Peptides against a protein of PDB entry 3VA4. Designs and how they scored, part 29

Target 1, 107 residues: chain A of PDB entry 3VA4
Amino acid sequence: EPIGQLRLFSGTHGPERDFPLYLGKNVVGRSPDCSVALPFPSISKQHAVIEISAWNKAPILQDCGSLNGTQIVKPPRVLPPGVSHRLRDQELILFADFPCQYHRLDV

## One batch from the design tools (peptide; aimed at target 1 K45 D97)

Design b2_p19_8 (made by RFdiffusion4)
Pose (drawn by RFdiffusion4):
Structure b2_p19_8 (pose): chain A 107 residues (1-107), chain P 19 residues (1-19)
Amino acid sequence: as target 1 above (107 residues)
Amino acid sequence: SASLADHTASLTAYLASLS
């Protein structure tokens, strides 16, 4: 069962798309092989990883050296490549120009 | 060449979104 959700907000690309997040590595990228496939040209083929050790542990987000970056929306931050960031419930993230929101599920 | 084209397309798409 999914233990988290990544909501890609609605935009030019159409209505919201929700992606389940599971225990283990959840790769965010353009490649259709990615756990979270965001098939937009500005997204890197392997853009970021969300790693979840348990349903009761905060996911760790890292940018994988993406071209257009990964940012935390609030407080505003750029995530340097390879630096771990613990995701908070409802935290807004940008992958390139695409805003998303992480939600922790229950349980 | 394929990697350069891909990076150019990505960057172009990103900059266009900021316009």

Design b2_p19_8_s1 (made by RFdiffusion4, then SolubleMPNN; from b2_p19_8, 13 letters changed)
Fold by OpenDDE base, seed 5:
Structure b2_p19_8_s1 (fold): chain B 107 residues (1-107), chain A 19 residues (1-19)
Amino acid sequence: as target 1 above (107 residues)
Amino acid sequence: SEAERERAEALAAYEASRQ
């Protein structure tokens, strides 16, 4: 049962994609075996990780030392590699230049 | 739509950060 969802907004790459997020580590990256597979050259093979420890706790986002970075949109913040950021519901995230949004699912 | 506005906001923030 998914606990959250990551939306990749539509763009030149194609339509919107919605990725379910589960308990544990959800890896964001270009590699096809990532939980959130973003098959784009500017995305690192293992770009970031969203870790969900419980349904009632805010997920933790960490950049994994990506080439093109991970940013929070509002308020603006570039995430240093390996530094934990607690995701807020409906948080807007940039993986490289790809806009995404996290939202919590009601479970 | 709201999603479109949120996307635009994210993109605008990115563009601003690169200036």
Scores: peptide ipSAE 0.143, ipTM 0.713, DockQ to the pose 0.041
OpenDDE base, seeds 1, 2, 3, 4: peptide ipSAE 0.138, 0.141, 0.135, 0.139; ipTM 0.710, 0.708, 0.700, 0.711; seed 3 fails the geometry check

Design b2_p19_8_s2 (made by RFdiffusion4, then SolubleMPNN; from b2_p19_8, 11 letters changed)
Fold by OpenDDE base, seed 5:
Structure b2_p19_8_s2 (fold): chain B 107 residues (1-107), chain A 19 residues (1-19)
Amino acid sequence: as target 1 above (107 residues)
Amino acid sequence: AEEEAERQAALAAYLASRL
């Protein structure tokens, strides 16, 4: 069962989408095989990964060497490729220029 | 309703951070 959620805010690309996050690696990318499939040209095929090791631990976000980067919104921070970032609940993330929000599910 | 409010607050915060 999902223990987290990644929300893609609505925008010029279309309506809001919510992606369930599970234990293990949740790949964010343009590839349709990704757990979080963002089919937009500015998103890399394998853009980033959200790894959840346990339901009671903060997920780890890593950029996978994406073309247009991964950023934390508040406080602003560009994530260097391969560097682990512990996600806080309700954290706002930019994959390229697409705003998303991580939400911890109460399970 | 609360979930929608949270969504709007998040979006507002995002926009504010970019201005």
Scores: peptide ipSAE 0.235, ipTM 0.752, DockQ to the pose 0.031
OpenDDE base, seeds 1, 2, 3, 4: peptide ipSAE 0.222, 0.156, 0.229, 0.162; ipTM 0.741, 0.672, 0.746, 0.659

Design b2_p19_8_s3 (made by RFdiffusion4, then SolubleMPNN; from b2_p19_8, 10 letters changed)
Fold by OpenDDE base, seed 5:
Order: sequence, then C-alpha cells, then structure tokens
Structure b2_p19_8_s3 (fold): chain B 107 residues (1-107), chain A 19 residues (1-19)
Amino acid sequence: as target 1 above (107 residues)
Amino acid sequence: SAAEQERLESLQAYLASRQ
C-alpha cells in the first residue's frame, strides 16, 4: 500500500510519471532497480532517498552525494549530502534539473 | 486541478529564472 507519491512533471524527456512511495527507503536514481527510477544521464545511479517511517510522519529526503544535486524549490534550498529534509505535502523538488512534486496519499 | 496547475506554473517560472 503506497503512502505517498512522487510526480515527475512532463518535459522534453517525455510525459508526466507518477511513482508510488512506500514505508521504508525509496531510492531515487538512474539505476533501474531504484524505487523511483529516473533513467536520465544527469541523475546519479543512486541520487537521493525518501524514507517514510510511518504513515502519519512526514517523509525524510536526503541527497546521496549526487553529481547534480537535490534542491527544494520553495523556499529555495540546496540539500547537502546526507542532510535530512522533512518533506511537506506538495513539496516541489529538483533532482538535478528534473522537477518533481511529493504528494501525501490519504490512506 | 487548478491548484496543481498553479503550482506547476510557479515551478516553471522558477526554472525559467534559473536559465
């Protein structure tokens, strides 16, 4: 049962994609075995991780030392590697230059 | 939805400002 969703907005890469997020660690990266697989050259093999500890707790986003970084849009913030960021519902995130949005699901 | 579209537009404006 998914607890959240990560939406990749449409762009030159193609149409919008929605990825379910589950309890535990959801790895974001270029590798096809990632929970959130973003098969783009500018995305690191293991770029970031979204960890969800419980359905009633905000997820934690951490950059994994990616080459092109992870950023929060509002307010603007570059995430240093390994530093925890609590995701707000509807949070806008840049993985490299790929715009995404976190969405908490009602479960 | 209208709210989602507004968020997308805000994001696009931000991205454009970075270029």
Scores: peptide ipSAE 0.099, ipTM 0.665, DockQ to the pose 0.034
OpenDDE base, seeds 1, 2, 3, 4: peptide ipSAE 0.084, 0.069, 0.091, 0.089; ipTM 0.651, 0.636, 0.649, 0.652

Design b2_p19_8_s4 (made by RFdiffusion4, then SolubleMPNN; from b2_p19_8, 12 letters changed)
Fold by OpenDDE base, seed 5:
Structure b2_p19_8_s4 (fold): chain B 107 residues (1-107), chain A 19 residues (1-19)
Amino acid sequence: as target 1 above (107 residues)
Amino acid sequence: AEAAREEAESLAAYLASRL
């Protein structure tokens, strides 16, 4: 049923974690109620959102005015708050300083 | 993939070093 996945790479915070992404809004943030809960101090309670409108449409990532920002790794780009970024498959993303990767699931 | 992880971590480390 999940349309995509967001992987949080392992690091000093702990092991790798994979988060399923579904149709609609998938909120990334420190709050445990977030679809992608990243319980780290440098992550805003509601940090960003990944919106998936359809299984065959690229998801949209928006920073929600986070304190420490959201960046695309390659090519490097800081995402201005509220500005839509169309995610590419295998996109590498930094939420604050936490490296993640989005990939589309074949469902 | 390991290469992707390393790339992301490398950039994260770089950005962190500037703070």
Scores: peptide ipSAE 0.276, ipTM 0.780, DockQ to the pose 0.045
OpenDDE base, seeds 1, 2, 3, 4: peptide ipSAE 0.215, 0.150, 0.257, 0.269; ipTM 0.750, 0.649, 0.769, 0.781

## One batch from the design tools (peptide; aimed at target 1 N68)

Design b2_p20_3 (made by RFdiffusion4)
Pose (drawn by RFdiffusion4):
Structure b2_p20_3 (pose): chain A 107 residues (1-107), chain P 20 residues (1-20)
Amino acid sequence: as target 1 above (107 residues)
Amino acid sequence: HDLHLALQLLEQRLEVLESE
């Protein structure tokens, strides 16, 4: 069962798309093979990874050296490549120009 | 602060393009 959710907000690309997040590595990228496939040209083929060790542990987000970056929206931050960031519930993230929101699920 | 963050992104893009 999913233990988290990545919400890609509605936009030019159409209505909101929701992606389940599971234990283990959840790769965010443009490639259809990615666990979270965001099939938009500005997203890197392997853009970021969300690693989840347990349903009761904070996911760790890292940028994988993406071209257009990964940012935390609030507080505003750029995530340097390879630096771990613990995701908080409801935290807003940008992958390139695409805003998303992480939600922890229950349980 | 916004300009500083934009600069960090630009530097990262440049590094990625140089590595390719």

Design b2_p20_3_s1 (made by RFdiffusion4, then SolubleMPNN; from b2_p20_3, 14 letters changed)
Fold by OpenDDE base, seed 1:
Structure b2_p20_3_s1 (fold): chain B 107 residues (1-107), chain A 20 residues (1-20)
Amino acid sequence: as target 1 above (107 residues)
Amino acid sequence: EEAALQAELEAQRAAVLAAA
């Protein structure tokens, strides 16, 4: 059962998509076998990781040294590679130029 | 070019905030 959700907002790339997030590492990237597969050229093959631990369901987001970066929208912040960022419910994220939102599920 | 990229980023941020 998913612990969280990552929503990719609709845009020129297509419609909105929701990705389930589970305990452990949820890799965000262009590679089709990523947990959160974003098949866009501006996304790195392994772009970022959202890790959710059993004892604390609040995810940790880390950029994996992506080419086009990972940013928090509000307040605006560029995430340095490998630096842990604790995601808040409803957190707004940019992977490269793709707008996303994290949602915590009540499970 | 840097300014154009920044403008696009800001527009996307605004769109995300509006859609949330």
Scores: peptide ipSAE 0.095, ipTM 0.676, DockQ to the pose 0.047
OpenDDE base, seeds 2, 3, 4, 5: peptide ipSAE 0.084, 0.080, 0.081, 0.084; ipTM 0.664, 0.665, 0.668, 0.663

Design b2_p20_3_s2 (made by RFdiffusion4, then SolubleMPNN; from b2_p20_3, 13 letters changed)
Fold by OpenDDE base, seed 5:
Structure b2_p20_3_s2 (fold): chain B 107 residues (1-107), chain A 20 residues (1-20)
Amino acid sequence: as target 1 above (107 residues)
Amino acid sequence: MEKELQELLEQQRQKVLEAL
């Protein structure tokens, strides 16, 4: 059922967590209603969105005007709010100061 | 303001990257 996965690496906040990603909009944020719920003060209630249009298309990451930003690690890039970024498999992402990794699943 | 924000975010990125 899930088309992708977002991994939150372990840290001072606790152990590693894996979040399934589905077709449509997967909202990343502090709100418990988010598909990827990151219940941390530095994360905005609706921080970013990962949109998957089809199983054979790269997901689109977009910052939603978050307070502490969204970044691509390699190559380094701060994502301006509302600008679409096409995710590569195994891409490393920072939501605020939380390191994550996108993984494409075999479907 | 945008430049300052980008610098702060880059500093944050660097700290996290060094810890990985």
Scores: peptide ipSAE 0.076, ipTM 0.620, DockQ to the pose 0.147
OpenDDE base, seeds 1, 2, 3, 4: peptide ipSAE 0.055, 0.048, 0.055, 0.054; ipTM 0.604, 0.629, 0.630, 0.631; seed 4 fails the geometry check

Design b2_p20_3_s3 (made by RFdiffusion4, then SolubleMPNN; from b2_p20_3, 13 letters changed)
Fold by OpenDDE base, seed 2:
Structure b2_p20_3_s3 (fold): chain B 107 residues (1-107), chain A 20 residues (1-20)
Amino acid sequence: as target 1 above (107 residues)
Amino acid sequence: MEEELQKELEEQRERVLAAA
């Protein structure tokens, strides 16, 4: 059922976590109501959003005006709030200082 | 995690810290 996956790599916070991504808006944030709930102080309550409009289209990542930012790792890019970034498969993302990876699922 | 992947993440983390 999930179209994509966001993996939070292991770190000082704990082990790796995988979050399923679905059609529509997948909110990344500290709030437990978020699709991708990252319960860490440096993550904004609503930090970013990954919007998937179709299974055969690249998701769009937008920072929601987070305090500590959203960045693409390679090539390096800080995402200004509200600016759309098309996610590539295997894209590496920093939400604040938490490294994550987007993976397109074969469904 | 691949070594090169880890290296890229570390480099990006460094940039984040430097800009903070």
Scores: peptide ipSAE 0.072, ipTM 0.671, DockQ to the pose 0.067
OpenDDE base, seeds 1, 3, 4, 5: peptide ipSAE 0.068, 0.065, 0.071, 0.067; ipTM 0.668, 0.665, 0.667, 0.668

Design b2_p20_3_s4 (made by RFdiffusion4, then SolubleMPNN; from b2_p20_3, 12 letters changed)
Fold by OpenDDE base, seed 2:
Structure b2_p20_3_s4 (fold): chain B 107 residues (1-107), chain A 20 residues (1-20)
Amino acid sequence: as target 1 above (107 residues)
Amino acid sequence: SAAELQAQLEQQRQEVLAKL
């Protein structure tokens, strides 16, 4: 059962998409076998990871040394590779130039 | 360079903020 959700906002690439997030590691990347598959050239094959250790704990976001980076929108923060960032509910994230939003689900 | 990437990311951030 999903514990969270990552929303990819609509854009020139197409409509909004929602990705379920589960316990453990949820890899964000261009590769189709990623939990959050973003099939766009500017996204690294394995771009970032969202790790959820428990349903009652905030997920941890880490950039995996991506080419075009990962950042938090408000307040602005560029994430260094491998450094843990605790996601807040409704957190706005940029993977390269693609805006996303994390949402905690009630389980 | 890292500085160039940071500038590009800031531009992207501003564009996203304008949509919200």
Scores: peptide ipSAE 0.072, ipTM 0.637, DockQ to the pose 0.057
OpenDDE base, seeds 1, 3, 4, 5: peptide ipSAE 0.058, 0.054, 0.053, 0.060; ipTM 0.618, 0.626, 0.612, 0.626

Design b2_p20_4 (made by RFdiffusion4)
Pose (drawn by RFdiffusion4):
Parts: C-alpha cells; structure tokens; sequence
Structure b2_p20_4 (pose): chain A 107 residues (1-107), chain P 20 residues (1-20)
C-alpha cells in the first residue's frame, strides 16, 4: 500500500495528478519508467528521488543533478544536488517549474 | 541574478496555486 502521496497541482498541463509513494526509492522524472512520471520537457529524465525507509519515518528527497533544479517552496530553498532533505507533511516542492505537495498517509 | 529572479517567481507562483 502507498505510504505517501505526491500531488502535482493543476496547471497548464490540466487537472491535478496524484502519485502514490511507496517504501523504498521513488524516482521523480520524465521517463515513463519513473515511479513518479512527470512527462514534461523541463523535468529531467531522472530528476529527484524520494526515499522512504518506513511508514513512520520522514521521506528523504534528493535532487539528482537535474537541469532545472528542485526547490523547497516554503521556506524558500534550492536543494543542491545530492543533499538530503527530510520531507514534512504538506511540504510544497518545485521540480523545475512544476509545484507539488507531499502528503504522508496513514499507516 | 536572472536565474535567482526566475526561482523566486516560481516559488511565488507555487504559493499562489497552493492557496487557491
């Protein structure tokens, strides 16, 4: 069962898309093989990874050296490539120009 | 500087969309 959710907000691309997040590596990228496939040109083929060790542990987000970057929306931050960031519930993230929100599920 | 301004605009836009 999914233990988290990545909400891609509605936008030019259409209504909101929700992606389940599972234990283990959840790769965010443009490639259809990615666990979270965001099929938009500005997204890197392997853009970021969300790693989840357990249902009761904070996911770790890392940028994989993406072209257009990964940012934390609030507080505003750029995530340097390869630096771990612990995701908080409801935290807003930008992958390139695409805003998303992480939600922890229950349980 | 142009890159930082683009990043700041993206963050402002993301906050506006989240608040809608």
Amino acid sequence: as target 1 above (107 residues)
Amino acid sequence: AARAALQEARVARALALAAA

Design b2_p20_4_s1 (made by RFdiffusion4, then SolubleMPNN; from b2_p20_4, 10 letters changed)
Fold by OpenDDE base, seed 2:
Structure b2_p20_4_s1 (fold): chain B 107 residues (1-107), chain A 20 residues (1-20)
Amino acid sequence: as target 1 above (107 residues)
Amino acid sequence: SAEEARRQALIERALAIAAA
């Protein structure tokens, strides 16, 4: 049962895509074995991780030392590698140049 | 800088999409 969702907004790369997020570590990256596989050149093979410890706790986002960075949109902030950022529901995130949105699911 | 401008443009796009 997914606890959250990461939405990749539509763009020149193609249509919108939704990725389920589960308890544990959800790796975001270009590698096909990532939980959130974003097969785009500007995304690092292992770009970031969204860790969900419990259904009733905010997920933690960490950049994994990606080449093109992970950024919170509002307020604008580039995440330093390895620094834990607690995700808010509806949080807007840039993985490199790809805008995404985290959504907490009502489960 | 050019990088800052690009970053700002992406931020604005994300906000616009989310607000639509």
Scores: peptide ipSAE 0.370, ipTM 0.844, DockQ to the pose 0.804
OpenDDE base, seeds 1, 3, 4, 5: peptide ipSAE 0.245, 0.369, 0.362, 0.369; ipTM 0.780, 0.845, 0.841, 0.845

Design b2_p20_4_s2 (made by RFdiffusion4, then SolubleMPNN; from b2_p20_4, 10 letters changed)
Fold by OpenDDE base, seed 1:
Formats: C-alpha cells, structure tokens, sequence
Structure b2_p20_4_s2 (fold): chain B 107 residues (1-107), chain A 20 residues (1-20)
C-alpha cells in the first residue's frame, strides 16, 4: 500500500500526474526505472530520493546532486545535495522547474 | 491546486534570481 503521494502539477509537459510513494527509497528522476519517473531533460537521471521509514512514515527528501536542483517552496530554499529534509504533508517541492506536492495518505 | 502551482513557480523564479 502506498504511504504517500507525489503530485506533479500540470504544465507544458502535459497533465497532472500522481505517483504513489512506498516504504523505502522512492527515487525521483528522468530514468524510466525511477519510482517517480519524470522523463524531462531538466531532470537528472537520478535527481532526488524520497525515503519513507516504517517508524514515522514521514518522508525524508534528499537531492542526489542533481544538475538543476531540488527546492522547497515554504520557506523557499535550495536543498544542498545529500542533506535530509523531512517532508510535511502538503509540502510543495520543485524538482528543477517542475512543481510538485507531497500528500500523506491515510493508511 | 492551481494557486499552489503559481506559488511554486514564483518561488522558483525568485530562487533562480538569487542564485545567479
């Protein structure tokens, strides 16, 4: 069962898409085998990782040294590579220039 | 949802300008 959801907002790339997030590492990247596959040139093959543990279910987001970065919207900041950021429900994230939102699911 | 998207886009531009 998915523990969370990452929503990619609609844009020039196409319609909105929702990606389920599971326990363990959910890789965000351009590579097709990523859990959150964002097949866009500005996204690194392995851009970031959202890791969810069983003990709290709150995701930890880390940028993986992406070319175009990972940013938090509120408060606005660029995540240094490898630095853990605990995601809050409804948090807005930018992977490169793609706006996304994390949603905690009721499970 | 659309409002959230607009906020994100605005912040992206602000961060890009600050990093330049």
Amino acid sequence: as target 1 above (107 residues)
Amino acid sequence: SEEAKRIAERQQRALALAAA
Scores: peptide ipSAE 0.152, ipTM 0.706, DockQ to the pose 0.097
OpenDDE base, seeds 2, 3, 4, 5: peptide ipSAE 0.094, 0.135, 0.137, 0.142; ipTM 0.656, 0.703, 0.708, 0.709

Design b2_p20_4_s3 (made by RFdiffusion4, then SolubleMPNN; from b2_p20_4, 16 letters changed)
Fold by OpenDDE base, seed 2:
Structure b2_p20_4_s3 (fold): chain B 107 residues (1-107), chain A 20 residues (1-20)
Amino acid sequence: as target 1 above (107 residues)
Amino acid sequence: MEEEERRRRLIEEALRIAAE
């Protein structure tokens, strides 16, 4: 059962998409093998990772050395590769130019 | 409309961040 959700806001690419997040590593990337598959040219094959170690712990977001970066919107921050960022519920994230939002599920 | 507005705000913020 998913513990979290990553929402990709609607845009020119199409409608909103919701990706379930599970315990362990949820890879965000262009590769179809990624848990959060974002099949867009500006997204790296393995762009970032959202790691959830437990249901009662905040997920950790790390950029994987992506070409176009991973950014937190509020407060504004570009994530250096490999640096852990603790995700807050409703956190707004940019993977390259794609706005997303993390949501903790009530499970 | 609300979703579009939210997305717009995020993009604008992204552009600001990228410019820094």
Scores: peptide ipSAE 0.181, ipTM 0.725, DockQ to the pose 0.097
OpenDDE base, seeds 1, 3, 4, 5: peptide ipSAE 0.167, 0.166, 0.180, 0.174; ipTM 0.712, 0.719, 0.736, 0.722

Design b2_p20_4_s4 (made by RFdiffusion4, then SolubleMPNN; from b2_p20_4, 8 letters changed)
Fold by OpenDDE base, seed 2:
Order: C-alpha cells, then sequence, then structure tokens
Structure b2_p20_4_s4 (fold): chain B 107 residues (1-107), chain A 20 residues (1-20)
C-alpha cells in the first residue's frame, strides 16, 4: 500500500491530482512510465525522484538534471541535480512551475 | 519579469491551499 502521497494542485492543466508513493524510487516525470506521471511539456521525461526507504523514514527528493528544475518552497531553494533533500510532511515542491505537496500517509 | 510574477502567484496559491 502507499505510504506517501504527492498532490499536484489544480491549475490551468486541470483539477488537483493525488499520486500514491511507495517504498523504493518514485520517479516524477513526463514519461508515462513514471510513478508520478506529469504529462506536461515543461516537465522532463525523468524530472526527479522521490525515494522512500522505509515507512518510518523521511523520503529523499532528488532532481534528475531536469531542464526547468525542482524547487522547495519553504525555505525557498533550487535543488541542484543529485542533491538529496529530505522531505518533511506537507512540504511544498515545485516541479518546473507546477506546485505540489508531499503528504506522509498515516500508516 | 512577468513570468516570475506568474510563478510567484502559483507559489502563493499553493501556500494558500496548503494552509487551508
Amino acid sequence: as target 1 above (107 residues)
Amino acid sequence: AEEEARRQARIERALALAAA
């Protein structure tokens, strides 16, 4: 079962979408093969990865060398490619210019 | 630039949604 969730907020692209996150690597990208498929041209085919090693450990977010970047909103920070960022519950993330939020599920 | 303003607006919208 999913142990996390990535919420894509509503926008011009459409309504809000919730993507389940599982143990292991959850790839965020435009490619339909991605766990979190964001089929938008500004998203790289393989944009970023959220790796969850255990249900009781914070997920690790890494940008995969995306064209339009991955950013943390608070505190504001652009993630250099390959730099590990430990996600906090309710953390706000920008993939390119798409605002998202990570949510730790009650598991 | 206007693009940055639009980006900031999207961020602020996300913050508002998160705070709700």
Scores: peptide ipSAE 0.241, ipTM 0.747, DockQ to the pose 0.475
OpenDDE base, seeds 1, 3, 4, 5: peptide ipSAE 0.237, 0.206, 0.209, 0.218; ipTM 0.758, 0.745, 0.730, 0.742

Design b2_p20_5 (made by RFdiffusion4)
Pose (drawn by RFdiffusion4):
Structure b2_p20_5 (pose): chain A 107 residues (1-107), chain P 20 residues (1-20)
Amino acid sequence: as target 1 above (107 residues)
Amino acid sequence: SILPLTPEQVAAIERLAAAE
C-alpha cells in the first residue's frame, strides 16, 4: 500500500495528478520507468529521488543533478544535488517549474 | 544558476496549493 502521495498541482498540463509513494526508492523523472513520471520536457530523465525507510519515518528527498533543479517552496530553498532533505507533511516542492505537494498517508 | 524563490513566488504557489 502507498505510504505517501505526491500531488502534482493542476496547471497548463491539465488537472492535478496524484502519484503514490511507496517504501524504498521513488524516482521522480520524465522517463516513463520512473516511480513518479512527470512527462514534461523541463523535468530531468532522472530528476530526484524520494526515499522512504518506513511508514513512520520522514521521506528523504534528494535532487539527482537535475538540469532545472529542485526547490523547497516554503521556506524558499534550492536543494543542492545530492543533499538529503527530510520531507514534512504538506511540504511544497518544485521540480523544475512544476509545483508539487507531499502528503504523508495513514498507516 | 538557480536562486531561491521570492516572497511573491512563494505566495503564488501557496495560493495555488490552497485552491487545490

Design b2_p20_5_s1 (made by RFdiffusion4, then SolubleMPNN; from b2_p20_5, 11 letters changed)
Fold by OpenDDE base, seed 3:
Structure b2_p20_5_s1 (fold): chain B 107 residues (1-107), chain A 20 residues (1-20)
Amino acid sequence: as target 1 above (107 residues)
Amino acid sequence: SLEPLSEEEVEELLRLAEAA
């Protein structure tokens, strides 16, 4: 049972995609075996990680030293590599130039 | 890119999210 969801908005790459997020580490990256597989050249093979330690605790986002970065949209901020960012429900995130949104699932 | 988003870009992304 997924605890959260990461939505990749539609764009020139194609339609909207929803990725389930589970307890533990959810790796975001270009590699096909990533939990959140974003098969785009601007995404690093292992770009970032969303770690959910408990169902009632905010997930932690960390950039993994990606080439093109990870940003929070509001307020705009580039995340330093390896620094923990606590995700808020409905938070907008840029992985490279791909806009995504995290939301908590009501389970 | 690691260039911070402009205010205009932020607003565009917020509108995108609202429309989704």
Scores: peptide ipSAE 0.466, ipTM 0.885, DockQ to the pose 0.796
OpenDDE base, seeds 1, 2, 4, 5: peptide ipSAE 0.450, 0.446, 0.461, 0.453; ipTM 0.880, 0.880, 0.884, 0.881

Design b2_p20_5_s2 (made by RFdiffusion4, then SolubleMPNN; from b2_p20_5, 9 letters changed)
Fold by OpenDDE base, seed 5:
Formats: sequence, C-alpha cells, structure tokens
Structure b2_p20_5_s2 (fold): chain B 107 residues (1-107), chain A 20 residues (1-20)
Amino acid sequence: as target 1 above (107 residues)
Amino acid sequence: PLYPLTEEQVQEILELAAAA
C-alpha cells in the first residue's frame, strides 16, 4: 500500500504523472527499473532516492550524485549529494529540469 | 556547477502547482 505520492507536473514532455511511494527506498531515475522512472535524458540513471522508514515519519530525500542535480523549490536550495532532506507534505522538488511535488497519503 | 532557481522560476513552479 502506498504511503505517499510523487507528482510530475505536465510540461513539454507530456501530461502529468503520479508515482506511488512505498515503505523503503524509492529510487528516482531514468532507468526503467526505478520506482519513479523518469525516462528523460537529463535525468541520471539513478538520480535520487526517497526513503520512507515508517508510515508516520517524514520521507527523506537524497541526491545520488546526479549530473543535473536535485533542488528544493521553496526556499530555493541545491541538495548536495548524499545530504538528507526531510520532505514536508506538498514539498516542491526539482529533478534536473523537471518540477515535482510530494504528497503524503492518509492511509 | 548548479545554481539555485531564481525568484521568477520559483514563482512559475508555484503557479504550476496551484493549477494542478
């Protein structure tokens, strides 16, 4: 059962897409076997990871040393590789040039 | 190197989120 959701906003790439997030590691990347597969050339094969250790704990986002980076939108901040960032509900995230939003599900 | 988003870029994303 999904604990959260990552929404990829619509853009030149196509329509909006929603990805379920589960307990454990949810890898964000270009590789098709990633939990959050973003098949775009500017996204690294393994770009970032969203780790959810428990349903009642905030997820942790870490950049995996991606080529084009991971940023928090408000306030603007580039995440250094491997630095843990605790996600807030409705957090806006930029993977390379693709804006996304994290949403906590009430299950 | 990667630089933070500008105020304008941030606002564009906020508006995108509000419209979704």
Scores: peptide ipSAE 0.665, ipTM 0.921, DockQ to the pose 0.911
OpenDDE base, seeds 1, 2, 3, 4: peptide ipSAE 0.659, 0.653, 0.661, 0.654; ipTM 0.921, 0.918, 0.920, 0.919

Design b2_p20_5_s3 (made by RFdiffusion4, then SolubleMPNN; from b2_p20_5, 9 letters changed)
Fold by OpenDDE base, seed 5:
Structure b2_p20_5_s3 (fold): chain B 107 residues (1-107), chain A 20 residues (1-20)
Amino acid sequence: as target 1 above (107 residues)
Amino acid sequence: SLEPLSEEEVQAILELAAAA
């Protein structure tokens, strides 16, 4: 059962997409085997990771040394590679040029 | 290195979130 969800907003790439997030490591990247597969050239094969250790704990986001970066939208800041960022519910995240939103699911 | 988002870029994303 998914613990959270990552929403990729609609854009020039196409319509909105929702990705379920589970316990453990949810890899964000261009590679098709990623939990959150974003098949776009500006996304690194292994771009970032969202780790959920428990259903009642905030997920941890880390950039994996991506080429085009991972940013938090509010307040705006670039995440240094490997530095843990605790995701808040409704957090807005930018992977390269793709804005997304995390939200916690009720489980 | 990567530059942080401008206020205008932030606002644009906030509007995307509000419209979704």
Scores: peptide ipSAE 0.714, ipTM 0.940, DockQ to the pose 0.926
OpenDDE base, seeds 1, 2, 3, 4: peptide ipSAE 0.702, 0.703, 0.704, 0.705; ipTM 0.937, 0.937, 0.937, 0.938

Design b2_p20_5_s4 (made by RFdiffusion4, then SolubleMPNN; from b2_p20_5, 7 letters changed)
Fold by OpenDDE base, seed 3:
Structure b2_p20_5_s4 (fold): chain B 107 residues (1-107), chain A 20 residues (1-20)
Amino acid sequence: as target 1 above (107 residues)
Amino acid sequence: SLEPLSEEEVAAIEELAAAA
């Protein structure tokens, strides 16, 4: 069962999409085999990773050297490649030009 | 070379989240 969720907000690409997040590494990228597959040109094949080490611990987000970057929205800042960022519940994230939101699921 | 979001852009995303 998923312990987290990443929401891709609705936009010109289409309606809202919710991606389940599991223990381990959840890769965000354009490749269809990614846990969070965002099939858009501006997204790198392997753009970022959300790692969840335990159900009761905050996930860690890392940009994987993406072309168009990964940003934390509030306060706004670009994540340097490979630098760990601990996600807060309800955290707003920008993968390239796609705004998303992470939230913890009740288990 | 990636410019950080402006206050306006942040506000827009916040509104997007509130409406979702």
Scores: peptide ipSAE 0.734, ipTM 0.944, DockQ to the pose 0.923
OpenDDE base, seeds 1, 2, 4, 5: peptide ipSAE 0.726, 0.725, 0.722, 0.717; ipTM 0.943, 0.942, 0.942, 0.941

Design b2_p20_6 (made by RFdiffusion4)
Pose (drawn by RFdiffusion4):
Structure b2_p20_6 (pose): chain A 107 residues (1-107), chain P 20 residues (1-20)
Amino acid sequence: as target 1 above (107 residues)
Amino acid sequence: SLKTPDELDALHEELMEQLA
């Protein structure tokens, strides 16, 4: 069962798309093979990873050296490539120009 | 392609309104 959710907000691309997040490595990228496939040209083929060790542990987000970056929306930050960031529930993230929100599920 | 802090604050406010 999913233990988290990545919400890709509605936009030019159409209505909101929700992606389940599971234990282990959840790769965010443009490739259809990615656990979270965001099939938009500005997204890197392997853009970022969300690692989840347990249902009761904070996911770790890392940028994989993406071209257009990964940012934390609030507080505003750029995530340097390879630096771990613990995700908080409801945290807003930008992958390139695409805003998303992480939600922890229950349980 | 990165947003400035001001652009990110504006985006946060916009999304908080949408989620309200």

